Peptides against a protein of PDB entry 4JHK. Designs and how they scored, part 1

Scores and structures below are computed, not measured.

Target 1, 212 residues: chain A of PDB entry 4JHK
Amino acid sequence: EDYKIQSFDLETQKLLKTALKDPGSVDLEKVSSVIVDQSLKDQVFSREAGRICYTIVQAEAKQTNGSVFRRNLLNRLQQEFKAREETRKRSTQEWVCLVSFICNIFDYLKVNNMPMVALVHPVYDCLFRLAQSDALKNEEEVDCLVLQLHRIGDQLEKMNVQLMDELFNLLRDGFLLQEDLSSMGRLLLLEILEFRAGGWKLSDTAQKYYYS
Below, numbering starts at 1 at the first letter of every chain, in headers, positions and changes, except where a header shows other numbers.
Peptide ipSAE was made for these designs. It is ipSAE averaged over its two directions, with the distance scale d0 held at 1.0 Angstrom where the peptide's residues are scored. Compare it between designs on one protein only; published cut-offs may not apply.
A fold fails the geometry check if it doesn't show the stated peptide or something in it is severely misdrawn.

## One batch from the design tools (peptide)

Design b1_p8_1 (made by RFdiffusion4)
Fold by OpenDDE base, seed 4:
Structure b1_p8_1 (fold): chain B 212 residues (1-212), chain A 8 residues (1-8)
Amino acid sequence: as target 1 above (212 residues)
Amino acid sequence: SVTEEVLS
């Protein structure tokens, strides 16, 4: 299986590849730190990071019945989550990368083939933050919000439909009432509203309309 | 309709 880790230097790539196959032979704290750091810089990688993390978790569990990597990963994730408002203030790009990373960890890092319940509220908290008026006016944040909802919205709803209803109430209000949305932002909100209403899927025609 | 559901 090929993992998209070309953004790292060769030494780090080797480290990651080794972690994927023989996690007991590497410093898993370092591995987790590297993955988180890169995920906070590259939203595209953050998607891949979820898959990488899951693989390492499974490999370590199989090899030593250990969970050192997962513990370090989640500890770092929690630290970043707690500091999310400061991150947002400092850098919108890092903020949306953080959200993307958290969402992708939720998506891929399953426990007994189920989403980690402990991540549900943190994920929703991030999405709710993106759904606030001060965030909806920023197209980068809207892009992130809509992207995550496309990726994990159906899973999140299964975990807590009440929170999803509340979230989409905010999105509806943003779409209808907020005056400083960009044209694209408003379009994206409409699309995601339709997406959920359609059972978390769009027709081919609608998909083409919004994303061609 | 879907539209009504979205905007409701």
Scores: peptide ipSAE 0.010, ipTM 0.514, DockQ to the pose 0.041
Fold by OpenDDE base, seed 2:
Parts: sequence; structure tokens; C-alpha cells
Structure b1_p8_1 (fold): chain B 212 residues (1-212), chain A 8 residues (1-8)
Amino acid sequence: as target 1 above (212 residues)
Amino acid sequence: SVTEEVLS
């Protein structure tokens, strides 16, 4: 299986490749740190990171029935989550990378084929932050919000429909009432509102309209 | 309408 890790130096690529196949032979704390660091810098990689993390978790479970990698990963993730407001203030790009990474971990890193319950509230907290007025005016944050809801909205709703209702109340209010939305931001909000209303899917006509 | 459903 091929993983998109060409952004790393050759030594790190080797480390990651070894972790994917023989996790017991590498420092899994270092591996987790490298993955998180890169995910905070590259939103494209953050998607791949979820898949990589899942593979390493499965490989370690199979090899030693251990969970060292997952533990280190989640510990680092918790640290970054706790500092999310500082991250947002420092760099919008790093902030949306963090959100993307957390959401991708939620999406990919299932335990016993179930989402990690411990990640539900952190994910919602991030999405709620993106749904605040000061974030909705930033197209980069709106892009992130809408992207995550397309990816994991259905799963999140199954975990807590009340929070999802509250989140979408904010999005509807933003769409209707917030005056400093960009044209694209407003369009994206309308699309995601329609997406959920349609059972987390779009009609063929709507799909062509929004994404042609 | 679709709008009414989305915004309800």
C-alpha cells in the first residue's frame, strides 16, 4: 500500500514506512510526534495522516497486541486540542490543520469498529468554534468546517444529534444573519445546510450546481 | 420549498 509521505525527508520516510509494517522496531512516540507535527502544517497530509495512524495502530495491535502508538498519538492530540485557541490566534492555517487532523483521526481511528467516544466532544468543540461569527467570516475556516461536516457529519450526528442540531442552528443563523460572510462562504453554508437536510447527501441537481 | 426545509 502506498502512502503520501513524500513531504518528509528520506530518513523520516523510512521511519514511517517501518512503523507501518513493523511498529515494534521503531520509536512509536517519535513516529506519533512526527505525524502530528506535519499534520499541523499540511492540511492535505492531515487526511493521509488519519489513514497512516490507523494502519500503524492495526499493525501494532497485530504484532504485539499493544497500543503504544495510539496512546502517544492521543496524548499529543489532547495537548494540541487544549492549546487550540492559542494556535488559532497564531495561525489560521495551523488551526484548520489541527481541526482537520482531529476530524480525520475520528474518522479513521476506530476501535473495535467503533468511533472513539472520547473524541466526540473535542470534534464538536472544534466545529462549534469554526461556527462562531469571528470564524465564519474567514473563508479558510468555513472551508474547513464544511469539509469536515461532509466527511464525518453523519457519523458525528449518530454520536450526538443534539449537538449537531445546535451546531446547525449556528450555521443557519450565520447564513441568514451574518453580513460579513464571503460570497463563497455563504454558498458553502447553504450547501452544507442542504446536505444535512437531505440526509447527508445531495441530489444530482444540487451536486452539479455546487461542485461542477 | 428546499429553502424552507433547509432553514426550518
Scores: peptide ipSAE 0.010, ipTM 0.521, DockQ to the pose 0.039
Fold by OpenDDE base, seed 3:
Structure b1_p8_1 (fold): chain B 212 residues (1-212), chain A 8 residues (1-8)
Amino acid sequence: as target 1 above (212 residues)
Amino acid sequence: SVTEEVLS
């Protein structure tokens, strides 16, 4: 398989490639650190990072029946999650990267094809934070919120429909009542409301309407 | 309508 790791230097690329095929031969703590650091800088990479992480986890499990990589990854993720408010204050970009990364790990790092239960509440906590009025006025945060819901909303709802209902109550209120939404932000909220109402799917016609 | 469904 091809993995998009061109943003790293050649030495790091080699490290990652080795981790993907022979995880027992590399420092998996270092590998996890490199992946997290880059994911916190590049939201686009965070999607690829999820896939990379899954592959490394599976490779290590098969090779040594170990979980060193996953343990280090989740420990770092927990640290970043705990500091999420400070991250948001420092940089909106870093904050949305953090949310994206957490959501992508939730999406890809499954156990027996099931989401990790331990990540459910942290993911919802991030999405609820993005759904607050002070975040909804920022288009970058709205973009992140809507993107994550498109990616993992159906899975999250299966884990806890009550929290999803509460989240979308906030989104409906934001769409209808919040005065300082951007035009695009308001459009995105409407789209995601329709997306869920349609069973987490959009018709081809609706897709063209919102994104053409 | 679509609007009614979305806002319900």
Scores: peptide ipSAE 0.010, ipTM 0.516, DockQ to the pose 0.037
Fold by OpenDDE base, seed 1:
Structure b1_p8_1 (fold): chain B 212 residues (1-212), chain A 8 residues (1-8)
Amino acid sequence: as target 1 above (212 residues)
Amino acid sequence: SVTEEVLS
């Protein structure tokens, strides 16, 4: 299977390819660090990173029945999560990349086809942060919030419907009451409200209205 | 309306 890792130098590409096929022969801590570092820089890669991580986890489990990579990955994620406010202050781009990466790990790194329970609250915490008034006024953060809810909202709701209700109460209030939303931001909030109300899906006509 | 349903 091919993975989109052309953004890395050739040596790192080799490292990642080896990790995917023979994880026992490489430093899995280094591999996890490389993946997280790049995911914090490239939001598009963060989705690919989810697939890569899942594949490495499976490969290691089959090869050695180990979980070194997953432990290192989650440890690094925890570190970045703890520092999320400082990251947001430093760089909105890095912040939304972090959120995207955590959400993608939640989406792809499943155990027996089930989401990792330990990631549920961290994901919600990130989404709640994006739903605060100081974040909703930033279109880049609204884009991230809406994108993640499109990708994993249905899964998150299954894990905790109460938190999802509370989150969407904030989004509704933002849509109705917040004065400094951009026109596009307000449109995106309305769209995601409609998206959930429609069972986490949009009609073709609605999709064209909001995204084309 | 659809709007009322979504916002309710």
Scores: peptide ipSAE 0.009, ipTM 0.507, DockQ to the pose 0.038

Design b1_p8_1_s1 (made by RFdiffusion4, then SolubleMPNN; from b1_p8_1 with V2L T3A)
Fold by OpenDDE base, seed 2:
Structure b1_p8_1_s1 (fold): chain B 212 residues (1-212), chain A 8 residues (1-8)
Amino acid sequence: as target 1 above (212 residues)
Amino acid sequence: SLAEEVLS
């Protein structure tokens, strides 16, 4: 299996590859730190990071029945989540990377084939933050919000439909009432509203309209 | 911590 880790130097690539196959032979705290650091800088990698993390977790579980990597990963994730407002103030790019990373961890890092319940509220908190008026005016944040909802919206709704209803109330209000949305931002909000209304799927006609 | 909650 191929993982997209070419953005790292060769030494780090070797570290990650070893972690994927033989996690017991490497410093898993270091591995987790490297993955989180890169995920905070590269939103594209943050998606891959989820898959990488899942693989390492599974490999460690099979090898030693351990959870050292997951523990370190989640500890770092908690730290970054707690500092999310400061991150947003410092860099919108890092903020959306953080959200993307948290959402991808939720998506990929299942426990007993189930979503981590502890991540539900943190994920919603991030999405709610992106749904605030000061965030909706930023196309980069809207892009992130809509992307995450496309990826994990159906799963999140199953975990808490009330929060999802509240979130989409904000999105609907943003679409209808907020005047400083970008044209693309408004289009994306409309699309995601339609996406959920259609059971987290788009009709063929809508798919062609929005994405072709 | 989040890790403790998930790993419990």
Scores: peptide ipSAE 0.030, ipTM 0.749, DockQ to the pose 0.048
Fold by OpenDDE base, seed 5:
Structure b1_p8_1_s1 (fold): chain B 212 residues (1-212), chain A 8 residues (1-8)
Amino acid sequence: as target 1 above (212 residues)
Amino acid sequence: SLAEEVLS
């Protein structure tokens, strides 16, 4: 299987490739740092990062029965999560990359094919932050919110339906009551409301309406 | 779990 790591220099690519095949032979703290750093810069990479992380975790577990990579990865995620408000203030782009990365780790880094329970509340916290009035007025944040809910909303709801109900109450209120939403932002909120109402699926009619 | 310990 191919991994999209062309954005890294050749030395780093070699490091990542080695980590994927022989994790015991590389500095897994450095590997985790490189992956997180790039994920904070490139939202598209965050999907690939999830796959890469899962592969490394599995490879290390099988090779050495170790969990060095996962420990370092999660420690770094926790650090970034704690600083999320500062990140948002500094750069909306970095903030949405952070949210995207956390959500993709939730999506891909599963244990026994189950999501890590410890990531549920951090993910919800990020999505709730995106659902606040000051974030809903920013199209980039709305894009991120809607994208993540499309990707992991069904899984996240299974983990805690009460929080999902509360989140969508905020989104509905934003759609109906907030005056400074962009036209696109309002459209995206309506779409995601319908998406969940339809069982986390879009009807053919809705697909044509929103994405034609 | 490890994840719970790190993120708690």
Scores: peptide ipSAE 0.028, ipTM 0.736, DockQ to the pose 0.058
Fold by OpenDDE base, seed 3:
Structure b1_p8_1_s1 (fold): chain B 212 residues (1-212), chain A 8 residues (1-8)
Amino acid sequence: as target 1 above (212 residues)
Amino acid sequence: SLAEEVLS
């Protein structure tokens, strides 16, 4: 019922609210564009965007048995994904927003309460890119990587444990061998290694230690 | 790529 859309102007807020309740009465292509554009600017919003997108998808399915919004959303996502290297070169901030958005769509936009299979490899591709040496030296990218793994790591592993093993091999090597990691970056890698080893959860004591 | 195509 309550969605964090105060960053938009009043007209756009009205558009989004209408899309959430009566998607058939608005231009869903425009709605998808607005959501994607804002998600590429604000990583915090990208989390909310996932929830918003899910609600719109469900509302449209119930109202018209349609999937116009989802189709437009995924088409735009594909375009941004294809241009991910150019985005990264242009702006680290936009790049991590893109990754966050893709991961949040994976998390929220489920079919029959299951993740969309089509998004599994794109998500892993983004996470593997963040796990490369040139990315691990950037704390902003490490923050993003670790955050996404906290949010959806358990789900991703269920979809493909082999890829998750390969990803964490890179993270282990980065933690142990890469010299230009920041202190915080190294701490975050250690935490996420422990997080997975603990079954994708931490004790309350450990949680307080790492995030005090 | 294969990953990109499945998004459409």
Scores: peptide ipSAE 0.029, ipTM 0.707, DockQ to the pose 0.093
Fold by OpenDDE base, seed 1:
Structure b1_p8_1_s1 (fold): chain B 212 residues (1-212), chain A 8 residues (1-8)
Amino acid sequence: as target 1 above (212 residues)
Amino acid sequence: SLAEEVLS
């Protein structure tokens, strides 16, 4: 399987490729660090990072029955999560990258084909933060919020429908009542409200209307 | 589990 890691230098690419095939031969703490660092810079990579992490976890489990990589990854995620408000204040781009990465780890890093329960509340906390009025006025944050809900909303709802209801109450209120939303932001909120109401799917016509 | 001990 080929992975999109061209954004890394050649030495780091070699490190990652080795981790994917022979995780026992590399420093898995370093591997986790470089993946998180890059994911905080490149939101597009965050999606790929989820796949990479899942593959490394499986490879290590098969090779040594170990979980060193997963432990280091989750420890680093916890550090970044705890500092999320400071990250948001420093850089909206890094903040949405962080949210994207956490959501993609939730999406890809399954245990026995099930989401990690420990990630449920952290993911919701991030999405609730994006649903606050000070975030909804920023189109970049709205884009992130809507994108994540498109990707993992159905899974999150299965884990905690009450939190999802509360989240969408905020989104409804934002759509209806918040005055400083951009036109596109308001459109995206309407779309995601419709998306959930439709069972986390859109018709082809609706898809073209909102995203074409 | 390990996962439950972090990011909680």
Scores: peptide ipSAE 0.028, ipTM 0.732, DockQ to the pose 0.059

Design b1_p8_1_s2 (made by RFdiffusion4, then SolubleMPNN; from b1_p8_1, 3 letters changed)
Fold by OpenDDE base, seed 2:
Structure b1_p8_1_s2 (fold): chain B 212 residues (1-212), chain A 8 residues (1-8)
Amino acid sequence: as target 1 above (212 residues)
Amino acid sequence: SLADEVLS
């Protein structure tokens, strides 16, 4: 199995590979730190990071019945989440990477085969922030918002339909009323509105229209 | 902490 860790140096790649197979033999705090750091810089890796984290969590659970990695990961995640507004001000890229990472952790890092309830509000908070007018005008943020909703929207709705309704009220308002949306941003908002309205799926015709 | 909430 390939975990797409080519962006790391060889020493770090070895560390991660060892963590995936024999987590008890490495410093899991260091591993979690490395994964989070890279996820904040590379949105593509942010997606992969979720899968990597899940694998390490499962490996540690099976090996020692421990949860050292998950604990360290979530502690770091909380720190980054708390500082999200500062991150957004500093770098839009890092901000959308953070959102992507949090959403992917929600998606992949299940506990007892269920989403972590504690992550529901943090995820919604991030998505609501992306749905504000000052964020919707930035195509990079709209891209992130729509991407996450495509990935985990159905799961999030199951956890809290009221918040999802409120979120999509903002998106509808943005689509209809906000004047400084990019053409692509407006198109993406329309698509995601239709996506949810269709039960978190698109018709073949719509899929081709938006993504071909 | 978030970790405490999840791991509790």
Scores: peptide ipSAE 0.033, ipTM 0.757, DockQ to the pose 0.048
Fold by OpenDDE base, seed 3:
Structure b1_p8_1_s2 (fold): chain B 212 residues (1-212), chain A 8 residues (1-8)
Amino acid sequence: as target 1 above (212 residues)
Amino acid sequence: SLADEVLS
């Protein structure tokens, strides 16, 4: 299977390819660090990163019954999560990349085809932060929030419907009451409200309407 | 935080 790792230099690409096939032969801490660093810079890559991470985790489990990569990955995620407010203040772009990465890890890094329970609250914490008034006025943050809910909202709701209800109460209030939303931000909030109300799906017509 | 501890 092909993985999108063209953004890395050739040496790093080789490292990643080896990790995917023979994780026991490489420094998995270094591999995790490289993946996280790039994911914090490129939101598009963070989606691919989730898939890559899952493959490495599975390969290591099969090869050595180990979990060194996953442990290092989650430790790094913890560090970045703890510093999320500082990251947000420094760079909105890095902040939304962080959220995207955490959500993508939640989406891909499953155990027995189930989401990691350990990631549920961290993901919700990030989404709740994006749902605050000071974040909703920033279109880039709204884009991130809505994108993640499209990707993993149904899974998150299954893990904790109460938190999802609380989150969408904030989104509803933002849509209805917040005056400094951008026109696109308001449209996106309306769409995601409709998306959940429709069982986390949209008709083809609705999809074209909102994202044409 | 609880979330941070769980990630560790």
Scores: peptide ipSAE 0.033, ipTM 0.739, DockQ to the pose 0.092
Fold by OpenDDE base, seed 1:
Structure b1_p8_1_s2 (fold): chain B 212 residues (1-212), chain A 8 residues (1-8)
Amino acid sequence: as target 1 above (212 residues)
Amino acid sequence: SLADEVLS
């Protein structure tokens, strides 16, 4: 398998490649830190990071029946999650990267093909934060919100439909009532409302309308 | 589980 890790220096790339194949031979705490650090800076990488993390978890489980990497990863995620408001104040870009990364970990890092229950509320908390009025006026945050709901909305709903209903009530109100939304932001909210109403699916025609 | 004890 090929992993998109070209954004790292050569030494770090070697570290990651070794972790993917022989996790017992590297410092898995360092590996987790490197992945999280880069994911907080590069939203595109955050998607790849989920896949990388899953592979390392599986490799370690197979090699030593250990879970050192997953433990370190989740500990770091918890730290970043707790500091999410300060991160948002400091940098919208880092904030949406954090949300993207947490959502991608939720998507990829499954246990027995099931979502990790511990991540459900943290993910919802992030999405609810993006659904607040002060966030909906920022197109970058709306982009992130809609992207994550497209990726994991159906899975999240299965975990807690009540929270999803509450979230979409906020999105509906934002779409209808908030005056300082950008035209694109309003369009994206409408699209995601339609997306869920359609069973988390969108026709090809609708897809072209919203994303062409 | 360990996972349930963190990030909760």
Scores: peptide ipSAE 0.033, ipTM 0.750, DockQ to the pose 0.059
Fold by OpenDDE base, seed 4:
Structure b1_p8_1_s2 (fold): chain B 212 residues (1-212), chain A 8 residues (1-8)
Amino acid sequence: as target 1 above (212 residues)
Amino acid sequence: SLADEVLS
């Protein structure tokens, strides 16, 4: 497999590559820290980070039946999650990166081919935060919200349909009632409302309409 | 919030 880790220096790239193949030979706490730090800076990497993390988890499990990496990763995620409001106030970019990373971990870091139940509420909490009026007026936050729902919405709904209904009630209200939405933001909300209503899919025609 | 039982 090919992993996009070009944003790291050569030494760190080597560290990550070694972790992917021989996790027992590296400091897995350091590896987890590096991955989280970069994921908070680069939303594109945060997507790739999910795959990387899954691979390292599997490699460590196979090699030593250990879970050191996963424990360190989740501990760091907990810390960042707890500080999410401070992060949002400091940097919208870092905030949406955090949300993206948590969602991607949910998407990729499965246990026995199932989503980690413990991540369900944290993911919803992040999405609900993005669905608040003060966030919906920021197109970057709307982009993040809609992107995550496209990626993991169907999985999240299977875990808790009641929360998904509540979330989409907020999105509907935002679309209909909020005055300071950008044109693109309003379009994205409409699209995601249609996306879920259509069973978490869009027709080819609709796809072209919204994204071309 | 994240479940404490899953986190070390």
Scores: peptide ipSAE 0.031, ipTM 0.731, DockQ to the pose 0.065

Design b1_p8_1_s3 (made by RFdiffusion4, then SolubleMPNN; from b1_p8_1, 4 letters changed)
Fold by OpenDDE base, seed 2:
Structure b1_p8_1_s3 (fold): chain B 212 residues (1-212), chain A 8 residues (1-8)
Amino acid sequence: as target 1 above (212 residues)
Amino acid sequence: SLRDKVLS
């Protein structure tokens, strides 16, 4: 598999490649830190980071039956999550990268082929924050919200349908009532509302409407 | 386009 790690310097690329194949030979705390740092800066990498992390977790499990990388990763994620409001105030870009990263970790990093229960509420908290009025007016945040719901909405709903209902109530109200949404933002909200209503898929008619 | 935004 190819991993999108071109944004790193050559030394770090080597570190990551080694971690993917021989995790016992590298400092996995450093690896986790590097991945999180870059995920906060680069949305493209943030999307790929989940897959990279899962691969490292699998490799370490096979090699030593260890979980050093996962523990360090989750600890760092928790720190960033706790500081999410400060991050949002400092940089919208870093904030949406953080959300994307957390959602991708939820998507890829399974435990015994099951979603990590500990990530459910943090993911919802991030999505609820994106669903607030002050966030919905920012197209970058709406893009992130809708993208994540497309990726993991069905899985997340299985974990807590009540929270998903509450979230989509906010999205519906935003779509209908909020005046300072961009045209694209409003369209994205409509699409995701219909997406969920259709069982996390679009009908042929809807597919043509949104994507033709 | 919407497609670009959703699938990006």
Scores: peptide ipSAE 0.032, ipTM 0.719, DockQ to the pose 0.031
Fold by OpenDDE base, seed 4:
Structure b1_p8_1_s3 (fold): chain B 212 residues (1-212), chain A 8 residues (1-8)
Amino acid sequence: as target 1 above (212 residues)
Amino acid sequence: SLRDKVLS
């Protein structure tokens, strides 16, 4: 299977490939660190990282019934999550990468085919942060917010519909009331509002409107 | 475009 790890040097690529096939033969703490570090730099990779992480988790479970990788991954993720405000202040790009990574871990790293409950509130916390007025004025943050909601909104809502309602109240208010939204940002908010209202899908008419 | 953003 093809994993998008071309952004790493050859040695690291080999490390990752080995982790995917024979996780017991590599330093899984190092592997997790490498994945997290790159995910904080590259939002595209952060999407792929979820799939990679799931594969490594499954491989380790199958090989040794171990969970060293997952533990290290989640520990690092928790550290980054706790520092999310500092990250946001330092770099919007790293912040949205962090959110993307957390959301993609939520999306891919399933336990018994179920989302990790422990990630629900962290994900919502990130999305709520993106829904604040100071974030909505930044198109990069709006892009991230809307992208994640397209990817995992339906799953996340199933975990806590009340929080989703609260989140979308903020998005609606932002769309209607916030004056310093970019044109694209406002359009994205409208689209995602309609997306959820339509059951996390777009009608053919709406599809044509937004994506023609 | 919105499509590019959503599908990225």
Scores: peptide ipSAE 0.032, ipTM 0.713, DockQ to the pose 0.031
Fold by OpenDDE base, seed 3:
Structure b1_p8_1_s3 (fold): chain B 212 residues (1-212), chain A 8 residues (1-8)
Amino acid sequence: as target 1 above (212 residues)
Amino acid sequence: SLRDKVLS
């Protein structure tokens, strides 16, 4: 398996590779910190980080029956989540990286092939924040919102359909009523509305319309 | 493009 860790220096790459194969031989708190820090800076990595984290969790469970990495990871996630408004004020880029990371952890860190229940509300809270009027006017935030819904929307809806309905009410109103949406933002909202209406997939006709 | 954004 290949993991996208080329953005780290060689020493850190070695640390991560060792964590993936022999987690008991490294400082897993340090490993979790490195992964979170990089995920807050690089949205591409924040997506890949979920897969890396899952592999480390599985490796540690098999090797020592431990959960040190997951514990430290979730503790750090909780800290970043609590500070999300401050992060958003400081940097839109870091904010969307945080959302991407939380969503990808939700997607990959499954127990018995089930999502972590503890992450459901934090994920929805992030998506609802992106669905507010002050966020919908920012194309970068709309991009993030729509991307996450494409990736995990169907899973998230299964956990709480009422919250998903409420979220999409906001998106519909934004699409129809908000005046300061970008052209691309409005198009993305229309696409995701149709995506969910189609059972979290696009028809061949819709696929051609949006992605021709 | 929309495709690049959504499928990236």
Scores: peptide ipSAE 0.032, ipTM 0.716, DockQ to the pose 0.030
Fold by OpenDDE base, seed 5:
Formats: C-alpha cells, structure tokens, sequence
Structure b1_p8_1_s3 (fold): chain B 212 residues (1-212), chain A 8 residues (1-8)
C-alpha cells in the first residue's frame, strides 16, 4: 500500500513505515509532529495524512491497545488550530493546508467507526473562517473551502445541522452580495450551494453544467 | 477545470 511518503527523506520514511507496522517501536510523538509539519507544507500530503494517521492509530490499538499517537496528534493539531489566524497571516498556503489536514483527519480518523466529536467544532471554525469576506476574495481559500465541503460536508452536517445552515448562509451571502469574488470563486460557491441542496450530490443537470 | 479543482 502506498502512503505517499516519498516527499520525506529516507530516514523519516523509515520512521513512518515502522510506525505503520510496529508503532510501539518508535517515538510516536515525533511521528505525529513529522506528519503535521509536512501536512502544513503540502496539501496533497495533508489529504493522505488522514489515511496514514488512521492506519497508525489502528496499528497501535491492535498492538498495545494504546492511543499515544492519537493523543499526540490531537495535541499538536489543537496547537495549530489555536494559532490558525497567525498561520493564515503568515501563509495562505499553510493555512489551507492546515484546514485540509484537519478535515482529512476528521474524515479518516474514526474511533469505533465514529467521527471524533472533538474535531467537529474546530472543523466548522476553520470553514467559517474561510467563509468570511476577506477569505472569499482569495480563490485559494475558496478552493479549499469548497473542496472540504465536498469531502466531508455530509458528515459535518450530521454532526451539527445548525452550524451547517449558518455556514451556508454565509456562502449564499458571499455568492450573492460580495463584489470582489473571482468568477471562479463565485462559480465554486454556486456549485457547493447546489451540492448541499441536492443532498450532498449533484443532479444530472447540475453535473452536466459544472463538469461537462 | 472546475471538476479537476473540486475533485482533486
């Protein structure tokens, strides 16, 4: 199985491979830090990181019934989340990578086949931030917002429909009222509005309109 | 394309 760890140096790759197979034999705090660090730099990896993390969590649970990796991961994630405004100010790329990472952790890191409740509000907070006017004018942030909602919107809504309604009120207002959206940004907002309205899927007509 | 962007 390919876990997309080619971007790491050979030593780190070895560390990650060992963590995936024998988590008890490595420093799981270090592993979590490495994964988070790379996820903040590479959005492609931030997507894959969720799967990697899930595998490590499952491996550790099976091996020792432990949860050291998960605890360290969540602690680091919480730190990054708390600093999200500073991250956004420093680097839009790192910010959207952070959002991508936290959303993918939410998507993949299931406990007893259930989403982690602790991540629900942090995810929504990130998405709400992306839905603010100053973020909607940045296509990179809109791309991230819409991508995440496509991936995990239905799951998030199940966790809190009121927050989802509030979020989409902002998106609707942005689509209708904000003047400095790019054409693509406006199109993406419209698409995601229709996506949710269609039960987190596109009708045949909408599919043809947006993707044909 | 929009498809590539959303589904990437």
Amino acid sequence: as target 1 above (212 residues)
Amino acid sequence: SLRDKVLS
Scores: peptide ipSAE 0.032, ipTM 0.721, DockQ to the pose 0.030

